# Peptides against a protein of PDB entry 5D63: the designs that were tried, part 96

Target 1, 292 residues: chain A of PDB entry 5D63
Amino acid sequence: SLRRGIYHIENAGVPSAIDLKDGSSSDGTPIVGWQFTPDTINWHQLWLAEPIPNVADTFTLCNLFSGTYMDLYNGSSEAGTAVNGWQGTAFTTNPHQLWTIKKSSDGTSYKIQNYGSKTFVDLVNGDSSDGAKIAGWTGTWDEGNPHQKWYFNRMSVSSAEAQAAIARNPHIHGTYRGYILDGEYLVLPNATFTQIWKDSGLPGSKWREQIYDCDDFAIAMKAAVGKWGADSWKANGFAIFCGVMLGVNKAGDAAHAYNFTLTKDHADIVFFEPQNGGYLNDIGYDSYMAFY

## One batch from the design tools (peptide; made by RFdiffusion4, then SolubleMPNN)

Design b2_p17_2_s2 (from b2_p17_2, 7 letters changed)
Fold by OpenDDE base, seed 4:
Structure b2_p17_2_s2 (fold): chain B 292 residues (1-292), chain A 17 residues (1-17)
Amino acid sequence: as target 1 above (292 residues)
Amino acid sequence: SLRELLKAMGIPLVKAP
């Protein structure tokens, strides 16, 4: 079953993603096919899938940028019915905004069925052009039509997944204690993470003994990421991944504070030195404390 | 204090730059 998380939803037939046009929060904003760039944020194309309790394989899909929800217009079962962004809530009972998402017959892609109408999200004619119509369309779960098949590329991790990634890292001290602050985390590409770092002013910040040293840099980076998240996205119920670690060196005579994020595959962590913007697999310290 | 706890855990409190 599909897990709660943030997804980039890509058509199985053509290089097009489900896009909320212009990221607009207006009710009735068209959801369309649009090109995307791998390993980038794809701002209008991220969807938080929230599972509905006690309703098998059924979700709301909240656009991260707009904070609005995928909505089948009037819940109509007519082929060609518009799929739009519309105001809503994560646990709505409105069948216009409830989507049953299950594996297609190919076992890799998903189909997205409206809970009420039983029609499927369809990239009309498989049109790969920007702004191509996405609509509700008749179909079945076992059909192989790529117009109704979608890859769900997971762009977030749960706190448990992050914890597991940390646990696999060899640079964790035996006294390690982690503190989880949120439940679901959007994982940023390094380029975006670095840009936030640059925009924070940290590259120009002067190291000063105790008054503004390693812990200040690390906390400032986390604060910058938090602010970036708040300013960038209208959806709620997720955070932006940026961890803070305290570590001890191998000699056991020095401590350091630094950041960390997740690798592209979300399986590992990579350390980030906020004093110079460097990414390292080994920062020279073993973490005894983290919060993220 | 946190400092005392860290000392008790054998964690050094001298920060590297």
Scores: peptide ipSAE 0.042, ipTM 0.719, DockQ to the pose 0.305
Fold by OpenDDE base, seed 2:
Structure b2_p17_2_s2 (fold): chain B 292 residues (1-292), chain A 17 residues (1-17)
Amino acid sequence: as target 1 above (292 residues)
Amino acid sequence: SLRELLKAMGIPLVKAP
């Protein structure tokens, strides 16, 4: 079953993603097919899937950028009914905004069925052009029509997944204590992470003994990422991944504070030195404490 | 306190730059 998380949703037939046009928060904003750039933030194409309690395989889909929800216009079962962004809530009872999402017959892609109408999210005619219509359309779970099949590429991690990634890392001290601050984290590409670092002013910050040293840099980076998240996205219920670690060297006679993020596959962590913007698999310290 | 905990764990409180 599909887990709660942030997804980039890509058509199984053509290189097109589900896009909220212009990222607009206006009710009735078209959801359309649009090209995307792999391994980048596709701003209008990220969707938070929130599972509905006690309703199997059923979710709301919140656009991360606009904070609005995927909505089947008037809940109509007519083929060609518009799918739009519309104001809503994560746990709405409005069947226009409830989507049953399950694996298609191919076992890799998903189909997205409106809970009320039982029609499916369809890239009309498999049109790969930017702005192509996405609509509710008649279908079945077992048919092979790629217009109604979607890959859900997970762009976030749960706190448990982050915890597991940390636990697998060889540079964790035996006394490690981790403190989880949020439940779901958007994982940024390194390029975006670095840009936030640059924009924070940290590259020009001067190291000063105790008054502005490693912990200040590390915390400032986390604060910068947090602010970037708040300024960039209108959806709630997630954070931007940026961890802070305290570590001790192998000799046990020096400590350091630094950041970390997750690798592209979300399976591992990579260390980030906020004093110079470097990414390292080994920062020379074993973490005894982290918060993220 | 955190400081006390770290001390008890033998973790140095002197930070490397």
Scores: peptide ipSAE 0.042, ipTM 0.733, DockQ to the pose 0.301
Fold by OpenDDE base, seed 1:
Structure b2_p17_2_s2 (fold): chain B 292 residues (1-292), chain A 17 residues (1-17)
Amino acid sequence: as target 1 above (292 residues)
Amino acid sequence: SLRELLKAMGIPLVKAP
């Protein structure tokens, strides 16, 4: 089954993603097909899928940017019914905002069925143009119509997945203790992570013994990412991944504080030096403590 | 203290730049 998480949702037939038009939080804002750029954030095209307890394969879909929810207008079963952003809550009972999401017959893509109407999210006519209509449309789970098939590209990790990525890294001290702060983390492309670092002022910050040294840089980076998250997204229930580590060198006579994030495939961590903005597979220290 | 705990664990608190 689909896991709770943040997804970029791409049509199986054409290079178009599910987009909340202009990222607007207004009720009734059209959800449309729109082009996307791989390995970027795609601001209006990220959706938090929240599973509904005790309702199999059923979710709300919250737009990260607007904080509004995917909504089938009036819950109508008529083909061509608009799918819009609308105010809501993660665990709503409103069937207009409940979506059953399961694998299509091809075993790779998903179909998105409205819980109430039993119609499917459809890229009308498979139109690849920006602003193309997305609507509820009649269909079945087994048909092969690519207008109703969607790839769910996971853009986040659970705390457990992050923990697992850390655990398999070779630069972890035997005394390692990790502290998980949140449940789900949007993983940023390095370019975005670097931009946050640049915008924080850290590149121009002066290292000063004890008063502003490695731990201050590392914590400042995490704070900058946190603020960026709060300022950028209206949805709740997730964090932006940025870890802080304390490590000891191989000689055991020096410690360092640094950041880390996840690799593109989310399988590994990469270390980030907030004093110079560098990404490293080996920062020269083994982590004995992390929080993220 | 945290310092003493880390020391007992053989983890130094001498920070490298």
Scores: peptide ipSAE 0.044, ipTM 0.729, DockQ to the pose 0.309
Fold by OpenDDE base, seed 3:
Structure b2_p17_2_s2 (fold): chain B 292 residues (1-292), chain A 17 residues (1-17)
Amino acid sequence: as target 1 above (292 residues)
Amino acid sequence: SLRELLKAMGIPLVKAP
């Protein structure tokens, strides 16, 4: 079953992703096929999948950028019916915005079926061009048509997944206590994380004993990421991953505060030194406390 | 205080730069 989370949704046949045109929040904005760049933030192509309680395999899909929802126009079962962005809510009863998402016959890709019409999200003619039509189209779950098969690339982690990644890291102190602040986290590429760091002014900040030292840098980075998230996305119900850790060195005679994020595969953490913008697998400290 | 908590955990609070 598909987990709650943020997904980049890519066609199984051609290198095209489900894109909300111009990221517009206007009702009726076309959802189209569009090219994407791997390992980057594809701003208009991220979707928060919210599972509907007590309805098997059924979700709403909220565009992160616009805060609007994937909507089958008039809920029509006619082949070629437009799929658009439209205002909505995560737990709506509107069948135009309810999507049953299950594995296709190939066991890797998913099909996206409108709950009401029973038609499927279709990249019309498998067109790989930017702006290609995405529509509701007749189909079956077992049909192998790549126009209706989609890879769901998870771009976020749950708090539990983040906790698990921390737990398996070798640089965690035996007294470690973690504090979870949110439920779902968009994981940024390092390039984006670094850019936020640069834009925060931290690269030009001067270390000063106690008044502006390691904890101030680490908290300032977390604050910068939080602000970036709030300023960048209209959807709610998720956070941007940026952790703060307190650690002690192996000698037990020094403590440090630093940041951390997740690796690309979301399986591990990597430490981030906000005083110099460095990423390290070993920062020289074992964490006894984190919040994220 | 944080300092007292760290002491209770056997962690001396000496901040590294």
Scores: peptide ipSAE 0.043, ipTM 0.735, DockQ to the pose 0.331

Design b2_p17_2_s3 (from b2_p17_2, 8 letters changed)
Fold by OpenDDE base, seed 5:
Structure b2_p17_2_s3 (fold): chain B 292 residues (1-292), chain A 17 residues (1-17)
Amino acid sequence: as target 1 above (292 residues)
Amino acid sequence: ELRELLKALGIPLVKAP
């Protein structure tokens, strides 16, 4: 079954993603097919899937940028019915905004069925052009039509997944204690993470003994990412991944504070030095504490 | 345990030169 999380939803037939046009929060904003750039934040194309309790395989889909929800216009079962962004809540009972999401017959892609109408989210005619119509359309779960098949590329991790990634890293001290702050985390591409770092002013910040040293840099980075998240996204119920670690060197005679994020495949962590913006697989310290 | 480690470091969170 599909897990709660943030997804980039890509058509199985053409290189097009489900896009909320202009990221607008207005009711009735068209959801359309749009091109995307791998390994970047596709701002209007990220969807938080929130599972509905006690309703099997059924979710709301909240656009991360707008904070509005995928909505089948009037819940109509007519082929060609518009799919739009519309105000809503994560646990709504409005069947216009409830989507049953299950694996397609190919076992890799998903189909997105409106709970009420039983029609499917369809990239009309498989049109790969920007702004192509996405609509509710008749279909069945077993059909192979790629217009109604979607890859759910997971863009977030649960706290448990993050914890597991940390646990498998070789640069963790035996005394390690991790403190989880949130439940679900959007994982940023390094380019975005770096841009936040640049925009924070940290590249121009001067190291000063104790008054503004490693812990200040690391916490400032965490704060910058937090602010970026709050300023960038209207959806709630997730955080932006940026960890802080405290570590000790192998000799046991020096400590350091630094950041970390997750690798692209979410399986590992990579260390980030906020004093110079470097990414490292080995920062020279073993972490005894982290919060993220 | 951790406390002793931090004490051994002198001033914790000081980056090595």
Scores: peptide ipSAE 0.034, ipTM 0.725, DockQ to the pose 0.336
Fold by OpenDDE base, seed 3:
Structure b2_p17_2_s3 (fold): chain B 292 residues (1-292), chain A 17 residues (1-17)
Amino acid sequence: as target 1 above (292 residues)
Amino acid sequence: ELRELLKALGIPLVKAP
């Protein structure tokens, strides 16, 4: 089954993603097909899928940017019914905003069925143009129509997945204690992570013995990422991934504080030195404490 | 704790080389 998480939802037939037009929070804002740039933050095209308790394979889809929800207009079963952004809540009982999401017949893509109408989210005519209509349309689970098949590209990790990535890293001390602060984390591309670092002023910050040293840099980076998240997204129920570690060197005679994030495939961590903006697979320390 | 030990020894958290 589809896991709770943040997804970039891409059509199986053409290079088009599900886009909330202009990222607007207004009720009735069209959801449309739009081009996307791989390995970047596609601001209006990220959706938080929240599973409904005790209802199999059924979710709400919250647009990360606007904080509004995918909504089938009037819950109509008529082919061509508009799919829009609309105000809502994560655990609503409104069938206009409840979506059953299961694998298609090809075993890789998903279909998105409205819970009430039993119609499917459809990229009308498979149109790859920016602004192409997305609508509810008649269909079945076993049909091969690519207009109704979607790849769910996972853009986030659970706290458990992050914990597992840390656990398999070779630069973790035997005394390691990790502290999980949130449940789901948007993982940023390095370019975005670096830009936040630059905008924080840390590149121009001066190292000073004890008064502003490694721990101050690492905490300042985490604070900058947290603020960026709060200022950028209207949806709730997730965080931006940015960890802090304390580590000791192999000789046991020096300690350091630094940051870390996840690799593109979310399987491993990479260390980030906030004093110079470098990414490293080995920072020269083994972590005995982390929080993220 | 490792950190408490480091503090007791007067070993500071160091800048990365």
Scores: peptide ipSAE 0.040, ipTM 0.753, DockQ to the pose 0.526
Fold by OpenDDE base, seed 1:
Structure b2_p17_2_s3 (fold): chain B 292 residues (1-292), chain A 17 residues (1-17)
Amino acid sequence: as target 1 above (292 residues)
Amino acid sequence: ELRELLKALGIPLVKAP
């Protein structure tokens, strides 16, 4: 079953992703096929899948950028019915915005069925061009048609997954206490994380004893990421992953504050030094406290 | 309070640069 999370949704047949055109929040904005760049944010192509309680395998899909929802126009069962962005809520009862998402017959890709019409999200003619029509189309769960098969590339982690990644890291102190601040986290590519760091002004910030030292840098980085998230995305119900850690050195005579994020595969953490923008697998400290 | 707890746990309070 598909987990709650943020997904990049890629066609199984051609290198095209589900894209909200121009990231527009206007009702009726076309959802289209569009090219994407691997290991980048792909701004208009991220979707928060929110599972509907007590309705098996059924979700709303909120575009992260626009804050609008995937909507089958008039809930029509006619083949070729437009799929658009439309205002909505995460737990709506509007069947135009409810999508049953289950594995296809190939066991790897998913199909996206409108709850009401029972038609499927279809990349019309498998067109790989930018702006290609995505529509509701007749189909079955067992069909092998790649026009209706989608890979769900998970771009986020739950707090539990983040906690697990931290727990298996060798640089955690025996006294470690973690404090989880949110439930779901968009994990940024390092390039984006670094760009936020650059834009924050931290690269030019002067270290000053106690008044602006390691903890100030680490907290400033987290604040910068938080602001970036708020300014970049209109959807709610998720955060941007950026942790703060306090650690103690091996000698036990010095402490440090630093940041951390998750690796590309989301299985491990990597430490980030906000004083120089470096990524390290070993920062020289064992964490006794984190919040993220 | 937190500072005292950290001391009790043997966590150093001297921050490295």
Scores: peptide ipSAE 0.041, ipTM 0.692, DockQ to the pose 0.295
Fold by OpenDDE base, seed 2:
Order: structure tokens, then C-alpha cells, then sequence
Structure b2_p17_2_s3 (fold): chain B 292 residues (1-292), chain A 17 residues (1-17)
């Protein structure tokens, strides 16, 4: 079963992702196949899948950038019906925007079926070109046609997954208390995380005893990430992952405040020093408190 | 509890060396 989360949705047959053209919020904006760059933020190609309560395997798909939803035009069952971005809500009853998403017969990819029409999201002719048509098309769950098979690359973590990643880290103090602030987190590539850090002005900020020291740097980084998120994305219901930790050294005679993020595979955390922009597997402190 | 202990000991939050 597909979990709530943010996904990059890639065709199983060709290196093309589901893209909202130009990231436009206008109703009727085409959803198309488009090339992507691995391990980067593909701005127009991120989709928040929100499960519909009491409707098995059925979701809305909200484009993260535009805040609009995947919509089968007029809910038509005709092959070749356009799939577009359209205004909506996460828990809509509009069958044009409800998608049943289940594993394909290959057990790895998914098929995306419109709840109402029972047609499938199809990369027409398997066209790998930028701007290729994505449409509703007739099909069955058991068919092996790669035009209708999609990999869902998870780009976010739940708070529970983040908590688990923290818990398995060896640099967590026995007295650790974590405070979860949100439910779902987009995990940024380090390059993006670093760019936010640079743009925040922190690289030029001067350490000053107590008045602007480790806690100020760590909080400023989190604030910068939060602002970046708010300024970058129109969708709601998620946060950008950036944690703050307080830690104590092994000797127990010094404490520090720092940041952390998740590794690419989302299985572990990596520490980030906002005073110098460094990533470390061991920052020299064991965390006794975090909020994220 | 630990943080309170740190405060009681006068251990500040400091820049990591």
C-alpha cells in the first residue's frame, strides 16, 4: 500500500517523470512527461499523495509547486483524455481528481487508475520527449504495458520515519527527548540545504559569546529553511526537514546546538554545523534534545 | 532533566571546537 508522502513519479519504460508544465497553477495546465535530474529538486515534478479515508488505495495527487491537483479532464473514460493540473482539495469527492494507486503486476511499479473512469495514467506512446502527452487510457491492472507503469520515488519522510532514523543514530544521549513539529517532511539534497544556508547570511555571521552563538546559528538555519519552504511551494500539509539538536559532549562538560538532516536513503541522520556549513557523521556531541 | 543539570552546573551552549 502506498503511504502518504511526496513522490517523484517516474515512468517505468523511459526516463521521464510526471511534470506539471511550467509549474503553473492555472486550471487545465497540462501534465506531461519530462526529463529529470536525479538527486536534485525537480520543482514541477513533486506530488503529495494524500490517502482518502475509507477508500482503499485511493489518493489525491497535489503538485507541490503549484498547489493544484492531478485531474482527468471531464472524468472521461475515452482513451487520450487529457490529464491536467486543476484546483482542488486534498480530500475532494470529485472523481476527476481521485486516483487508485496500486502495484502493477511486476511488483515494483505502480499503476494510477482514475477512480471514476477506471482508465489509467498513460505516457502516450511511451514518448520520452519533454512535453510528451500524459492521458487517461484504457487498461487493466495485470497488463505489463510500461506506458502505464510508474515508479514512486519517495522524496519525504513521515515524522515516525524521522524519529526512527534519529533513534538508530549512535550519537543520541540516553536522556534524549525529541519533539515532532510536523507530520511529513520533504528531505532536501545536501546541495539545496547548503544553498539555503548560504542564502541565509549565516556564512557571514559572526559568533559572539551568548548574544549570537551556537543556538542562534542553529535556530537561524531552521528559520531559513522554513522560509525557503514557504516561499518555494504552494502546496500545504508538509514541512521541509531541518532539525535542531542540543547535545552534550562525552565528558559532560560542554553543550552545543546544531542542525541535522536525513541521508539520501532516509535511513540515517547527518549532522550539520550551521557555523561553518559542514556535514558530519559525528559532531562530537550526543543529543539530549531535538525538535524538527 | 539533563539540560537542567547542565544549567545547574553552569555549562553553556558553546561552539563546537
Amino acid sequence: as target 1 above (292 residues)
Amino acid sequence: ELRELLKALGIPLVKAP
Scores: peptide ipSAE 0.041, ipTM 0.738, DockQ to the pose 0.497

Design b2_p17_2_s4 (from b2_p17_2, 7 letters changed)
Fold by OpenDDE base, seed 3:
Structure b2_p17_2_s4 (fold): chain B 292 residues (1-292), chain A 17 residues (1-17)
Amino acid sequence: as target 1 above (292 residues)
Amino acid sequence: SLRELLKALGIPLVKAP
């Protein structure tokens, strides 16, 4: 079953992703096929899948950028019916915005079926061009048509997944206590994380004993990421991953405060030194406390 | 405070730069 989370949704047949045109929040904005760049933030192509309680395999899909929802126009079962962005809510009863998402016959890709019409999200003619039509189209779950098969690339982690990544890291102190602040986290590429760091002014900040030292840098970075998230996305119900840690060195004679994020595969953490913008697998400290 | 937390955990009270 598909987990709650943020997904980049890519066609199984051609290198095209489900894109909300111009990221517009206007009702009726076309959802189209569009090219994407791997390992980057594809701003108009991120979707929060929210599972509907007590309805098997059924979700709303909220565009992260616009805060609007994937909507089958008039809920029509006619082949070629437009799929658009439209205002909505995560737990709506509107069948135009309810999507049953299950594995296709190939066991890797998913099909996206409108709950009401029973038609499927279709990249019309498998067109790989930017702006290609995405529509509701007749189909079956077992049909192998790549126009209706989609890879769901998870771009976020749950708090539990983040906790698991921390737990398996070798640089965690036996007294470690973690504090979870949110439920779902968009994981940024390091390039984006670094850019936020640069834009925060931290690279030009001067270390000063106690008044502006390691904890101030680490908290300032987390604050910068939080602000970036709030300023960048209209959807709610998720956070941007940026952790703060306190650690003790192996010699047991010094403590430090620093940041951390997740690796690309979301399986591990990597430490980030906000005083110099460095990423390290070993920062020289074992964490006894984190919040994220 | 951070200092009190460190004491409670038996961690040194020296903060590295």
Scores: peptide ipSAE 0.041, ipTM 0.703, DockQ to the pose 0.342
Fold by OpenDDE base, seed 1:
Parts: sequence; structure tokens; C-alpha cells
Structure b2_p17_2_s4 (fold): chain B 292 residues (1-292), chain A 17 residues (1-17)
Amino acid sequence: as target 1 above (292 residues)
Amino acid sequence: SLRELLKALGIPLVKAP
């Protein structure tokens, strides 16, 4: 089954993603097909899928940017019914905002069925143009119509997945203790992570013994990412991944504080030096403590 | 304290730049 997480949802037939038009939080804002750029954030095209307890394969879909929810207008079963952003809550009972999401017959893509109407989210006519209509449309789970098939590209990790990525890294001290702060983390492209670092002022910050040294840089980076997250997204229930580590060198006579994030495939961590903005597979220290 | 804990674990607190 589909896991809780943040997804970029791409049509199986054409290079178009499910987009909340202009990222607007207004009720009734159209959800449309729109082009996207791989390995970027795609601001209006990220959706938090929240599973509904005790309702199999059923979710709300919250737009990260607007904080509004995917909504089938009036819950109508008529083909061509608009799918819009609308105010809601993660665990709503409103069937207009409940979506059953399961694998299509091809075993790779998903179909998105409205819980109430039993119609499917459809890229009308498979139109690849920006602003193309997305609507509820009649269909079945087994048909091969690519207008109703969607790839769910996961853009986040659970705390457990992050923990697993850390655990398999070779630069972890035997005394390692990790502290998980949140449940789900949006993983940023390095370019975005670097931009946050640049915008924080850290590149121009002066290292000063004890008063502003490695731990201050590392914590400042985490704070900058946290603020960026709060300022950028209206949805709740997730964090932006940025870890802080304390490590000891191989000689055991020096410690360092640094950041880390996840690799593109989410399988590994990569270390980030907030004093110079560098990404490293080996920062020269073994982590004995992390929080993220 | 954290310092004492780290000492007990054999982890130094001398920070490298």
C-alpha cells in the first residue's frame, strides 16, 4: 500500500504533474496538469498523503504549498467534475476529500479514486499543456487508460527510513545515539539545501573559538532550514530534513559538529559542512550523536 | 552532565574548527 509521505504525482502518459494552480489557498482553486523540472522542488506540485485510519488504501491529499486539500467538487460522479483545492483537515470524513489510491493494472502507476463518487482523477484528454484540466472521470481499476494513471514519486522519508540510512553509514561511532524530532521529512535537492545555506548568511560568518564555532554553524544551518520550511509551506505534519551530528575523529582526540542530509535515492546520508557549504561522503569524523 | 557522559564514553569535547 501507499505509505504516508510527500509525493510528486506525475501522469503516466505525458510529462505532466498534478499542480495546484498558482499554489493558491482559495477554495475552488483548480488542480491542473503542469510541466515540471526533475530534481527540483516543483513548489505547487507536492502532496502530503495522509492515510485514513481503518479505511483501506484511503488518503487525504494536502498540497504542501497551499495547505489545502484535493477536493472533488460537490462530490459529483459526473465525468468532467472539477478537482480543486479546498480547505480541509488531514483526517476529514468529507468524502469529497477522501481518495482511494491503489496500484493500477500495470503494477507501477497508481490510480486515484474518489472515495464517495468512485470516479478517478483524470488528466482530461491526456493534455500535456500547462493548465490542462484535471477532473473526476468514470473508470475502472483495471483499465489501461494513462489519463487516469499516476506515478507517485516519493519526496520524503519517514523517521524510520532516515534512521535506517544513518545506521548503514560507515561513519557512525559505536556509542551513537540518535534523537528523532519529527515523523516525516521532505528531502531537499542539494541545490535547494545549498541555497538555504547561502541565504542564511553562514557563508559570511566568522569562525570564533567557542563563541561561534562548529556547533553554532551546524545549529544555525538547522535553524535556517526550519525557518525556510515554515516560511515556504502552509501544510503541517512534516518537517524539512536537516540533521545535526556530533562526531569524533579517528584519533579520538577531537570532536566536530556538522550537518547531514539524505542522498537523492534516500538510501544514504551525505555530510554537509556548514562552514564551507561542502557535501562529503566522509567528513573525517564518526558520529556519536545526531538529532534530526 | 553531557561533558561527564562523553568522558565516560571516551569521547573528547575538544572541538575542531
Scores: peptide ipSAE 0.050, ipTM 0.697, DockQ to the pose 0.315
Fold by OpenDDE base, seed 2:
Structure b2_p17_2_s4 (fold): chain B 292 residues (1-292), chain A 17 residues (1-17)
Amino acid sequence: as target 1 above (292 residues)
Amino acid sequence: SLRELLKALGIPLVKAP
């Protein structure tokens, strides 16, 4: 079953993603097919899937950028009914905004069925052009029509997944204590992470003994990422991944504070030195404490 | 406190730059 998380949703037939046009928060904003750039933030194409309690395989889909929800216009079962962004809530009872999401017959892609109408989210005619219509359309779970099949590429991690990634890392001290601050984290590409670092002013910050040293740099980076998240996205219920670690060297006579993020596959962590913007698999310290 | 915990664990409180 599909887990709660942030997804980039890509058509199984053509290189097109589900896009909220212009990222607009206006009710009735078209959801359309649009091209995307792999391994980048596709701003209008990220969707938070929130599972509905006690309703199997059923979710709301919140656009991360606009904070609005995927909505089947008037809940109509007519083929060609518009799918739009519309104001809503994560746990709405409005069947226009409830989507049953299950694996298609191919076992890899998903189909997205409106809970009320039982029609499916359809890239009309498999049109790969930017702005192509996405609509509710008649279908079945077992048919092979790629217009109604979607890959859900997970762009976030749960706190448990982050915890597991940390636990697998060889540079964790035996005394490690981790403190989880949020439940779901958007994982940024390194390029975006670095840009936030640059924009924070940290590259020009002067190291000063105790008054502005490693912990200040590390905390400032986390604060910068947090602010970037708040300024960039209108949806709630997630954070931007940026961890802070305290570590001790192998000799046990020096400590350091630094950041970390997750690798592209979300399976591992990579260390980030906020004093120079470097990414390292080994920062020379074993973490005894982290918060993220 | 955190300081007490770190001390108890033998973790140095002197930070490397």
Scores: peptide ipSAE 0.048, ipTM 0.704, DockQ to the pose 0.301
Fold by OpenDDE base, seed 4:
Structure b2_p17_2_s4 (fold): chain B 292 residues (1-292), chain A 17 residues (1-17)
Amino acid sequence: as target 1 above (292 residues)
Amino acid sequence: SLRELLKALGIPLVKAP
């Protein structure tokens, strides 16, 4: 079953993603097919899938940018019915905004069925052009039509997944204690993470003994990421991944504070030195404490 | 405090730059 998380939803037939046009929060904003760039944020194309309790394989889909929800217009079962962004809530009972998401017959892609109408999200005619119509359309779960098949590329991790990634890292001290602050984390590409770092002013910040040293840099980076998240996205119920670690060196005579994020595949962590913006697999310290 | 935490964990109190 599909897990709660943030997804980039890509058509199985053509290089097009489900896009909320202009990221607009207005009711009735068209959801369309649009090109995307791999390993980038794709701002209008991220969807938080929230599972509905006690309703098998059924979700709301909240656009991260707009904070609005995928909505089948009037819940109509007519082929060609518009799929739009519309105001809603994560646990709505409105069948216009409830989507049953299950594996297609190919075992890799998903189909997205409206809970009420039983029609499927369809990239009309498989049109790969920007702004191509996405609509509710008749179909079945076992059909092979790529117009109704979607890859769900997971762009977030749960706190448990992050914890597991940390646990696999060899640079963790035996006294390690982790403190989880949120439940679901959007994982940023390094380029975006670096840009936040640049925009924070940290590259120009002067190291000063105790008054503004490693822990200040690390906390400032986390604060910058938090602010970036708040300013960038209208959806709630997730955080932006940026960890803080305290570590001790191998000699046991020095401590350091630094950041960390997740690798592209979400399986590992990579350390980030906020004093110079460097990414390292080994920062020279073993973490005894983290919060993220 | 951080210092107290470090002491409790047996971690050195010297911070690297």
Scores: peptide ipSAE 0.042, ipTM 0.706, DockQ to the pose 0.356

